Peptides against a protein of PDB entry 9IZ0. Designs and how they scored, part 203

Target 1, 345 residues: chain A of PDB entry 9IZ0
Amino acid sequence: ITCLGSNGHTYKQLVKGGNDDLRQDAVMEQVFEQVNGFLRSYRKTSQRNLSMRTYKVIPLALKTGVIEWVQDTIPLGEYLDSAHKVYHPKEWSLSTCRKLIAEKQMEDLETRLKVYDLVCRHYRPVFRHFFLESYADPVQWFTTQTNYARSTAVASVLGHVLGLGDRHGQNILIDKTSGEVIHIDLGIAFEQGKKLPVPECVPFRLTRDVVDGMGITGVEGVFRRCMEFTLETLRREEDSLLSVLEVLRYDPLFSWLISPLRRMKKQKMQLENFNQPESGNITTDASRDPKIQRNNVSGESEAERAILKVRQKLSSTLSVEASVGELIRIAQDPSYLALMFCGWS

## One batch from the design tools (peptide; made by RFdiffusion4, then SolubleMPNN)

Design b2_p20_8_s2 (from b2_p20_8, 16 letters changed)
Fold by OpenDDE base, seed 4:
Structure b2_p20_8_s2 (fold): chain B 345 residues (1-345), chain A 20 residues (1-20)
Amino acid sequence: as target 1 above (345 residues)
Amino acid sequence: MIEKLSAAEIQQKLLEELKA
């Protein structure tokens, strides 16, 4: 829809209806705004303007809402697919790479690593070209690439701490003006991504293209240091962050668990991305929403476990540098990336 | 002064438009 603002400007709004509960997204955006408060209060993060980029989500009903249209954005995955065709026209298509990874999904780790390496040789990173194409001025190029590395660092720490899942290239927008990342579709949180049909086994998305966007230094320098400052801030504000999450424990509308419907929908989208769209009208008679008597007892226990897991991730058992170093290592480990739906890009 | 419609006021207007 297009709304006329009281300022005479027209604003595009995305109306989302059907089966997606936008309350989860709205709650996660509220958590991000609180975290942005902590990042603004801490000298090391405020001096770098570190923030999680947020967008407005207005839930209208259980399965309907309005999302702010983030102007001047592109999905990372859409850019990468288009750019790869331009810069590497002799390499494999995204569909070929996806097919080969899927065909080996049930194989052993050694076989999956061989296929991942083969895909990586035939699908090279291109995301550096986003900055080179969009910003002809060296100062703008450096500024936007720095903003990208900073925003990706914040999103990576928050994504790990909050256990954000479903972090594929279509759920990460790039702001064409600032170079900042915007995470969307936040309904997989608190490690529920590990319960997907293809489990998420990385703490956050740090694929070859995500790293290529950071420029010559890759993960070193801006990204690593901004992760460290973000984690240092979250450790300092642990009690404040846990207090924000405790409010969600008492929200009967917040789902600490992935819904079976959302799990099935993500499974179908994963399968449909491998198969040509056969026009099979699978009328999922969605009318049989079994009244899953949410045994209230199970929801509270899962909330407590989620909060405990956040506390564990904020623990000072390792230095900030050691913790960030291990997170970066795991997020780039081929043994994990080979298990992902799209770990090569 | 651009009165930023609260999320509640936007929700109410959209609910009115969806009923029309």
Scores: peptide ipSAE 0.000, ipTM 0.318, DockQ to the pose 0.019
Fold by OpenDDE base, seed 3:
Structure b2_p20_8_s2 (fold): chain B 345 residues (1-345), chain A 20 residues (1-20)
Amino acid sequence: as target 1 above (345 residues)
Amino acid sequence: MIEKLSAAEIQQKLLEELKA
């Protein structure tokens, strides 16, 4: 829909109707605003304007809401597919790569690594070109690439700490004006991505194209340093962050668990994304509501486990540098990326 | 003090921030 604001501006908004609970997204956006408050309070993060990009989510009912249409954005996956066809027209299609990974999904790790390596050799990174083609001015190019590396670092730390799942290229927007990343569809959090039919085994998305957008320094420049400053800030504000999450423990509307329906829907979408050619708007008609009796006792124990896992991720047992180093290593490890639905791009 | 904003008060603040 398009709404006319009281300020005379027209806002395009996505009305999400049906079985998609936007309360999870709205709660995660509130957590991000609190974290943005912490990032503004510390000199090391505020001097770099480190923030998680947020968007407005209005839950109107249990299964209906309005999402802000983030203007001047493109999904990372949409850009990468288009750019790969331009810059590498003789390489394999995204559909060919997906098919080969899918055909070997049930095979051993060694076989999956061989297929992943083969796909990587026939589908090269292109995301560097976003910055080179979008910004003719060298100052704008440098600024936007720096903003990308900064925003990706913040999102990577927060994504790890909060256990954000479903971080595929369609759920990551790029702001064409700032170069910043915007994470959308936040309904899989607190390690629930590990309960997907294809389990998420990386702490955050740090694929070859995500790294290629950071330019010549890759992860060893602005990205690593901004991850370190973000994690340092979150460790200092551990009690404040945990207090925000404890409020959610008592929210009867918040879901610490992925719903069986959402899991099945994501399973179907994963299977359909293996088989469909490029063009179809999949309107998933989510009509049938099984009355899931939420046993309240199971929700509290899952909230406690989630909060404990956040505390464990904020532990000062390792230095900030060592913790960030290990996260970057794991996020780029082929043994994990080969297990993902789309770990090559 | 994290003010316990009810879901309704959060929704009202979000509506006010969208009017701003």
Scores: peptide ipSAE 0.000, ipTM 0.265, DockQ to the pose 0.017
Fold by OpenDDE base, seed 2:
Parts: C-alpha cells; structure tokens; sequence
Structure b2_p20_8_s2 (fold): chain B 345 residues (1-345), chain A 20 residues (1-20)
C-alpha cells in the first residue's frame, strides 16, 4: 500500500497477512530499539555509531500488519545469486549447490564436509563486489564497507544473545546507501531455530560471502572489534536487557516457542527448495487447528528457560575477547556450516 | 545527557508500549 504522511510525502508500506505472527517481529524490533539505547549510552559503541538497523512493524491483528518498506535495499541472497552469475559464470549454479548438499543431508559428517568443500570450490565468494560496484569514490567505498562490518557485528552479537534463527540470505537486507545490514522475519528467536528440520548449528551467519563483504581484513578487522564492544555493552546492561525480556514473559500474545504451523511451513519451503517430489502421504489433517490450550504453565517455563539462556550468553566467565573469538570460530567452522541449508555462501 | 533509564523504568515503558 501507499500511505500519505502528514508531511505530504507518500510512503510505500508492505501489508503482510496469513499465518506469520507480526507481533513477534514488532516485539523484536522494540527490543532492538532498547539495545540501540544501550549502544548509544556506552562510549565505545556510541563513538562508532553501532546500532541494529530497525524497521517499523505495526501489527494490526495476530496474523496481519503493516511493515515499513525499507527503501534502497536488496536481499543478500538475491545480490549473491546475481553477482555470482556475473563474476563466476563458469562455476556451479546456486540450484546445483543446493541439490548436492541436500542429497547428502542424511550422510555422516565426513561425507557432508567433502560435499561442502566441493561446493565451496565451485561457488566462490563475490560479496566484495557489492561495495566495489556501488561506490566509485574510495572514501564512500571504505565508509560503506566499514558500516557493513559494524552492522554485521552488532547483528551477530545480538542475534546470538537473543538466539535469532532463520538467518538465510533472503532474511538479511543490504542497504545500498549505507552498506548496513537489516534483519527481517524475526519470528524465530530464543534458539527455536535448533528445532527446525535442518537445525541451526551456528550462533549467527558468518559464511564466506558474509566475510568477503568485510574486505581484505575479513573478520580480524572492524568486525571482531565491533563484536567485542557490542558484547561488552550488552554485558554491562544485562539487567536492563533481562528486564526488557521479562516484560515479554507477561505478553499473552508473544510466543516463546516456534508454532507447529510455522515449523511445518518452514519444513515445506526447505523441501520445495530441494526439488524433492511430494511424497504424497503427508495426511493433510490441517483441519485440526489445535486449540493450543496454551497451558500458561508451559509458556512461563519456556520464557524462563529463554531468559536463563540469554543470561548464560551474557556471562562474564570468559573475557569479551575470548567469547567473541569462540563465537567467530564456531560461526566459520566447516563442521557446522556443512550441516546448514546454505553454509557455503 | 541521555538519562540512563533504570531496568525498572525500561520495563515500565515497554509495558506501556505493549498495552497501547
């Protein structure tokens, strides 16, 4: 839809309806705005303008709302597929890579690692070209690449701490003006991504193309330092962040668990993306809308467990540097990336 | 001076925003 603002300007808006609970996205955006307050209040993060990029979500009903149309953006996965065809036209297609990984999903780790390595050799990173193509001025190029590394660092720490799931290349937008990342479709949080049919094994998305966008220093430059400053800020404001999450414990509309319907929808979309023929005997007894008697007791126990996991991730048992070092290591580990739906790009 | 809202003040503001 297009809305006329009180300022006389027209704004394009996305109306989303269906089975997706936009209340979860709106709540996560509110949490990000509070975290942005913490990042602005702390000298080390404020001096670098560290923030999670947000967008406006207005839930109109449980399953319907208005989302801000983020101008001048592209999905990371859309850019990467297009750029890979331009820069590496003799390499494998994304569909070929997906098929080979899918065919080996039930195999052992050693076999999956061999296929992952093979795919990586035939699908090279290209995301550095986003910055080289978009910014002819060296100062703009350096600034936007720095903004990308900074925003990716904030999103990586915050995504790990909140346990954000479903971080595939279509759920990460790139701002073509600033180089910043914008995370969308936030309805898989608090490690519910581990309950997906393909479990999420990494703390955040740090694939080869995500690293290639950081330029020649990769993770060892701006990215690592900005992760450290972000984690230091979140540890300092732990009680404030936990108090924000405790409000959600009392929100009767917030779901701490992935809905069975959302899980099934994500499963179907994963299978369709693998071109698996419909093995027809999934009895579509879709008619039992389970009156999820949200046994209030079960919801409270899952909220408490989620808050406890956030607290554990903010623990000062390891230094900030050691914690960030381990997160970066795990996020780049081929043994985890080979288990992912799209860990090669 | 960005007034550092206490954890309780943040909680109260979010409760107000979630009720609105």
Amino acid sequence: as target 1 above (345 residues)
Amino acid sequence: MIEKLSAAEIQQKLLEELKA
Scores: peptide ipSAE 0.000, ipTM 0.304, DockQ to the pose 0.015
Fold by OpenDDE base, seed 5:
Structure b2_p20_8_s2 (fold): chain B 345 residues (1-345), chain A 20 residues (1-20)
Amino acid sequence: as target 1 above (345 residues)
Amino acid sequence: MIEKLSAAEIQQKLLEELKA
């Protein structure tokens, strides 16, 4: 929809309806705004303008709401699909790569690693070209690439700590003006990505193209240092962050579990990506939701387990540098990436 | 001045926002 503001400006807004619980997105955006307060209060993060990029979510009902339309953005996956066709027209298509990984999804780790390596040799990173195309001025190029590495570092730490799932290329927007990443569709949190039909085994998205966008230094430049400063800030403000999450424990509307409907929708998308996209408007009249009496006791126990996992991820048992080093290693490890859904690469 | 809210003050503000 397009709304006319009281200031005379027109604002494009996205209305979502159906089975997506926008209250989870709204609550996660509130958590990000509190974390942005911590990042602004700490000298090491404030001096670098570290923030999680947020957007407005207004839940109107249990299954309906309005989302801010983030202007001047492109989905990472949309850019990458177009850029691979331009820069590597002789390499394999994304569809071919996805098919090969999907055909081997039920095979052993060794077979899946061989297929992943084969795909990687025939589908090279291109995301560096986003910055080279968009910014003719070297200062703008450097600034936007730096903003990308900074925002990706913040999102990677927060994504790990909060256990954000479903971080595929369509749920990550790139701001064409600032180079910052914007994470959308936050309805898989607190390690619920591990309950998907294909479990998410990496702490955050750090694919070859995500690294290629960081430039010549890759992860060893701005990205690693900004992850370290972000994690240091979150460890310092642990009690504040846990207090924010503890409020959500008492929200009877907040779901600490993946909704059965989101799980089914993801399962269908994982199965339908084997067959051609027929544009069929499947108006599934999902009117018969059985009244699952959410026993309040089950929700509270899941909230407690989620908060305990957040506390464990903020543990000072390892140095900040060692913790970030291990997270970067795992997020790039082919033995984990080869186990991901075919749409992850 | 970004007021450094204590964990308790953050919790109270969020409880007020959830009740509004």
Scores: peptide ipSAE 0.000, ipTM 0.261, DockQ to the pose 0.015

Design b2_p20_8_s3 (from b2_p20_8, 13 letters changed)
Fold by OpenDDE base, seed 2:
Structure b2_p20_8_s3 (fold): chain B 345 residues (1-345), chain A 20 residues (1-20)
Amino acid sequence: as target 1 above (345 residues)
Amino acid sequence: MVRKLSAQEEQLKLLKELLE
C-alpha cells in the first residue's frame, strides 16, 4: 500500500496478512531499539555508529500488520543469484547447487562435506562486486563496505545472543545507499531455529559470500573488532537486556516457541524450494486456525530457558576476544555449513 | 467490499498516528 503522510510525502508499506505473526517481528525490533540505545551509550560503539538496522513493524491484529517498505534495498540472496550469473556464467546455477545438497541431506557428515566442497568449487563468492558495482567513488566504496562489515558484526552478535533463526539470504536485506544489512522475518528467535527440519548449527550467517562482502580483510579487522565492541557492550548491559526480555516473558502475545504451524510452513517452503526454485510469494491461504491451546506453564518454562541461554551467551567466563574468535570459527566451520540448506553462499 | 475498505482506512489512520 502507499500511504500519504501528514507531511505530504507518500510512503510505501508492505501489508502482511495471513498466518505470519508480526508481533514477534515488532517485539524483536523493540529489543533492537533498546540494544541500539546501549550501543549509543558506549564510546567504543557510538564512535563507530554501531547499530542494528531496524524497520517499523505495526501489528494490526493477531495475523495482520504493516511493515515499513525499506526503500533502496535488495535481498542478499537475490543479489548473489544475479551476480553469480554475471561474474561466473560457466559455474553451476543456484538450483543445481541446492539440488546436490538436498540429494545428500540424509547422508553422513563426510559425504555432506564432500558435496559442500564440490558445490563451493563450482559456486564461487561474488558479494564483493556489490560494492564495486554500486560505488564508483573510492571513498563511498570504502565507507559502504565498512558500514556493511560493521552492521553485519552487530547483527551477528545480536543474532547469536537472541538466537535469531532462519537467517537465509532472502531474510537479509542490503541497503544500497549505506551498505548496511537489515534483518527481516524475525519470527524465529531464542534458538528455535534448532527445532527446524534442517537444524541451524551456526550462531549467525557467515557464509563465503557474507565474508566476501567484507573485502580483502574478510572477517579480520573491522568485522571482528565490531563484534568485540558489540559483545562488550551487551555484557555491560546484561541486566538491562535481561530486564527487557523479562517484560516479554509476561507478554501473552509473545511466543517463545516456534509454532507447529510455522515449523510446518518452513518445512514445506524448504521442500518446495527443492522442487521449484523460482516460485516467489507462496500465499499459503491456510485459513484453518487450529486453536493451539497455549499451555501457559510450558510457555513460562521456555521463556526461563530462553533468558537463561541469553545470560549464558553473555557470560564473562571467556574474554570478549576469545568468545568472538570462537563464534567466528563456528560460523565459518565447513562441518556446520555443510549441514545448512545454503551454507555455501 | 465496503467493510474491507473501512477496516483498511482505520488501519491507515492508526498507521498515520504511529508514523507521526
Scores: peptide ipSAE 0.000, ipTM 0.269, DockQ to the pose 0.018
Fold by OpenDDE base, seed 5:
Structure b2_p20_8_s3 (fold): chain B 345 residues (1-345), chain A 20 residues (1-20)
Amino acid sequence: as target 1 above (345 residues)
Amino acid sequence: MVRKLSAQEEQLKLLKELLE
């Protein structure tokens, strides 16, 4: 929809309806706003303007809401598919790569690693070209690439700590003006991505293209240091962050579990991304809402487990540098990446 | 287009040599 603001400007908004509970997205955005408060208060993060990019989510009903349309953005996956065809026209198509990975999803780790390595040799990173194409001025190029590395670092730490899932290339927007990342569709949090048909086994998205966008230093320098400062801030503000999450524990509207409907929809999308791009409005008349006897007892136990996992991720048992080093290692490890959904590469 | 990429790759190489 397009709304006329009281200021006379027109704003494009996305109305989302159906089976997606936008209350989770709205709550996660509120958590990000609180974390952005902590990042502004801490000198090391404030001096670097570290923030999670947020967008407005207004839940209207259980399954309907309005989302802010983020202007001047492109989905990472859309850019990468287009750019790869331009820069590497002799390499494999994304569809070929996805097919090969998915054909081996039921095979052993060794077979999946061989296929992942083969795909990597025939599908090279291109995301550095986003900055080279978009910014003719060297200062703008460097600034936007730095903003990308910074925003990706913040999102990676927050994504790990809050257990954000479903971080595929369509759920990550790139701001064409600032180079910053915007994470959308926040309905898989608190490690619920591990409950997907293909479990998510990496802490955040750090694929070869995500790294290629950081430029010549890759994960070293700006990205690593910004992850460290972000994690240091979150450890310092642990009690404040946990207090925000405890308020959500008692919100009867917040679901700490992936909805069965969302799980089924993601399962279908994981299966249907093999079949043709038919624009079919599948009005799934899912009229049989099983009376989920909300055993209230199960929700509290899942919230408690989620908060405990956040606390464990904020543990000072390891240094910030060691913790970030391990997160970066795991997020790039082929033994984990080869186990991911075919749409992750 | 190609000539700008080569100059940017050279600048990237020089920046790499300055950061190493």
Scores: peptide ipSAE 0.000, ipTM 0.321, DockQ to the pose 0.015
Fold by OpenDDE base, seed 4:
Structure b2_p20_8_s3 (fold): chain B 345 residues (1-345), chain A 20 residues (1-20)
Amino acid sequence: as target 1 above (345 residues)
Amino acid sequence: MVRKLSAQEEQLKLLKELLE
């Protein structure tokens, strides 16, 4: 839909219908807006215009809401699949890579590492080409690549601290104007990604293509330093951030746990992304919502555990540099990436 | 103009399909 604002501007909005609860997305966007307040207030982050890109989410009902349409964006995964076909037409398809990883999903780590390495040799990074293609002017190229590295650093720290899951290439948009990342589908938070059928083992997405977009320095320089400044800001504002999360503890609309339905949907989408589209119209009448009496006592204990984990991730036991160094190491470790749904790109 | 609208509509559709 297109709405005319009271300011005379027209705003495109997405009306989402279906089974997904937008309340969790709306809440996470509110947390990001508060964190953006902290980033603006702290000199080291403000001087670099560090922010998490946000979009407006208005939940209208349990299964319906309005989302701000983020203009001039592309899903990272859509760009990468298209660009890989252009730049590496003799390499394996994304479907071939997915199939090989899936066929070995139940195997040992050594076997999965061998398959991951094989896939990596036959599917090279291409994301640097986004900036080279989109920005013919060297100043625009450098500026947008810098904005990408900065926004990815903020999103990586926040993604780790808040335990954002389901960070596949379709849930990460690239702004074609600024080069910034926009994270969407925020319904997997507080490490609930570890409860997915393919558990998320990395703190954030830092795959080869995510790094390739940072240019010749990769994770070094802009990305690392912006992660450090972001984490330093969040550690300073720990009590403020925890107070925001405590308000969410009492939000009856917020779910600290992945819903069984959302877990099943993500399971189906993971399986369907591995199977060729057999055109079988299985109209699964998912109408039987079992009235699981949510014992309120379990939700409060999960909120407390989630907040405790956020506090633990903000711990000053390690320096900011040491903490960021370890996060970058883990996020790039083949032993974790080989376990992921799409760890090679 | 039309090509930007079609890419937005496809993204809207893909976002909708990812969100359905």
Scores: peptide ipSAE 0.000, ipTM 0.245, DockQ to the pose 0.047
Fold by OpenDDE base, seed 3:
Structure b2_p20_8_s3 (fold): chain B 345 residues (1-345), chain A 20 residues (1-20)
Amino acid sequence: as target 1 above (345 residues)
Amino acid sequence: MVRKLSAQEEQLKLLKELLE
């Protein structure tokens, strides 16, 4: 829909109807707004304008809502697929790479690592070209690349701490004006990504293309330092962050668990990305919503476990630098990336 | 002249923020 704002500007809005509960997205956006408050209060983060980019989510009913259409954005995965065809037309297609990774999904780690390495040699990163193409002015180029590295650092720390899952290239938007990342579809949080058909084993998305967008310094520049300042801020505000999450513990509308339906939908989408769409009208009569009695008792125990994991991730047992160093190492480790869906892109 | 100096100062500030 298109809405006329009180300021006389027209805003596109996405009306989402379907099986996805937008209340989870709305709650996560509220958590990000609180964290942005902490980032603005701390000198090291405020001086760098560090923030998680947010968007407005208005849940209207259990399965319907309005999402702010983030103007002037592109999905990372859409840009990467198009750019790879332009810059590397002799390399393998995205579909070929996905197929090879999928065909080896049940093999041992050594075999999966060999396939991952092979795919990486035949599918090189291109995301640096986003900044080079979009910003002819060197100052704008540098500013937007810096904003990208800064926003990716904030999103990486928050994504780790809150256990955000399903961080594929279609769920990460790039703002074409600022270079900042915008994370969408926040319905997999608190490490529920480990319960996906292909478990998520990395703390956040730091694939070769995500790093290529940071320019010549890669992770060792603005990105690492902004992760450190963000984590330092979150450790300082641990009690405040945990208090925000405790309010969610008692929200009967918040789901600490991935729904079976969402899991099945993600499984189907993963399979459909491997198979060409055979036009088989499988009318899955999804009408049998089994009344899964949400055992309320199981929800509270999972909320408590989620909050405990957040506290553990904010532990000061390691320095900020050591903690960030380990997170960056794990997020780039081929032994984890080779196990993931699209971990090579 | 003044507009070129401001852009260089902003570049120098951004470079300094990158190196600091």
Scores: peptide ipSAE 0.012, ipTM 0.361, DockQ to the pose 0.012; fails the geometry check

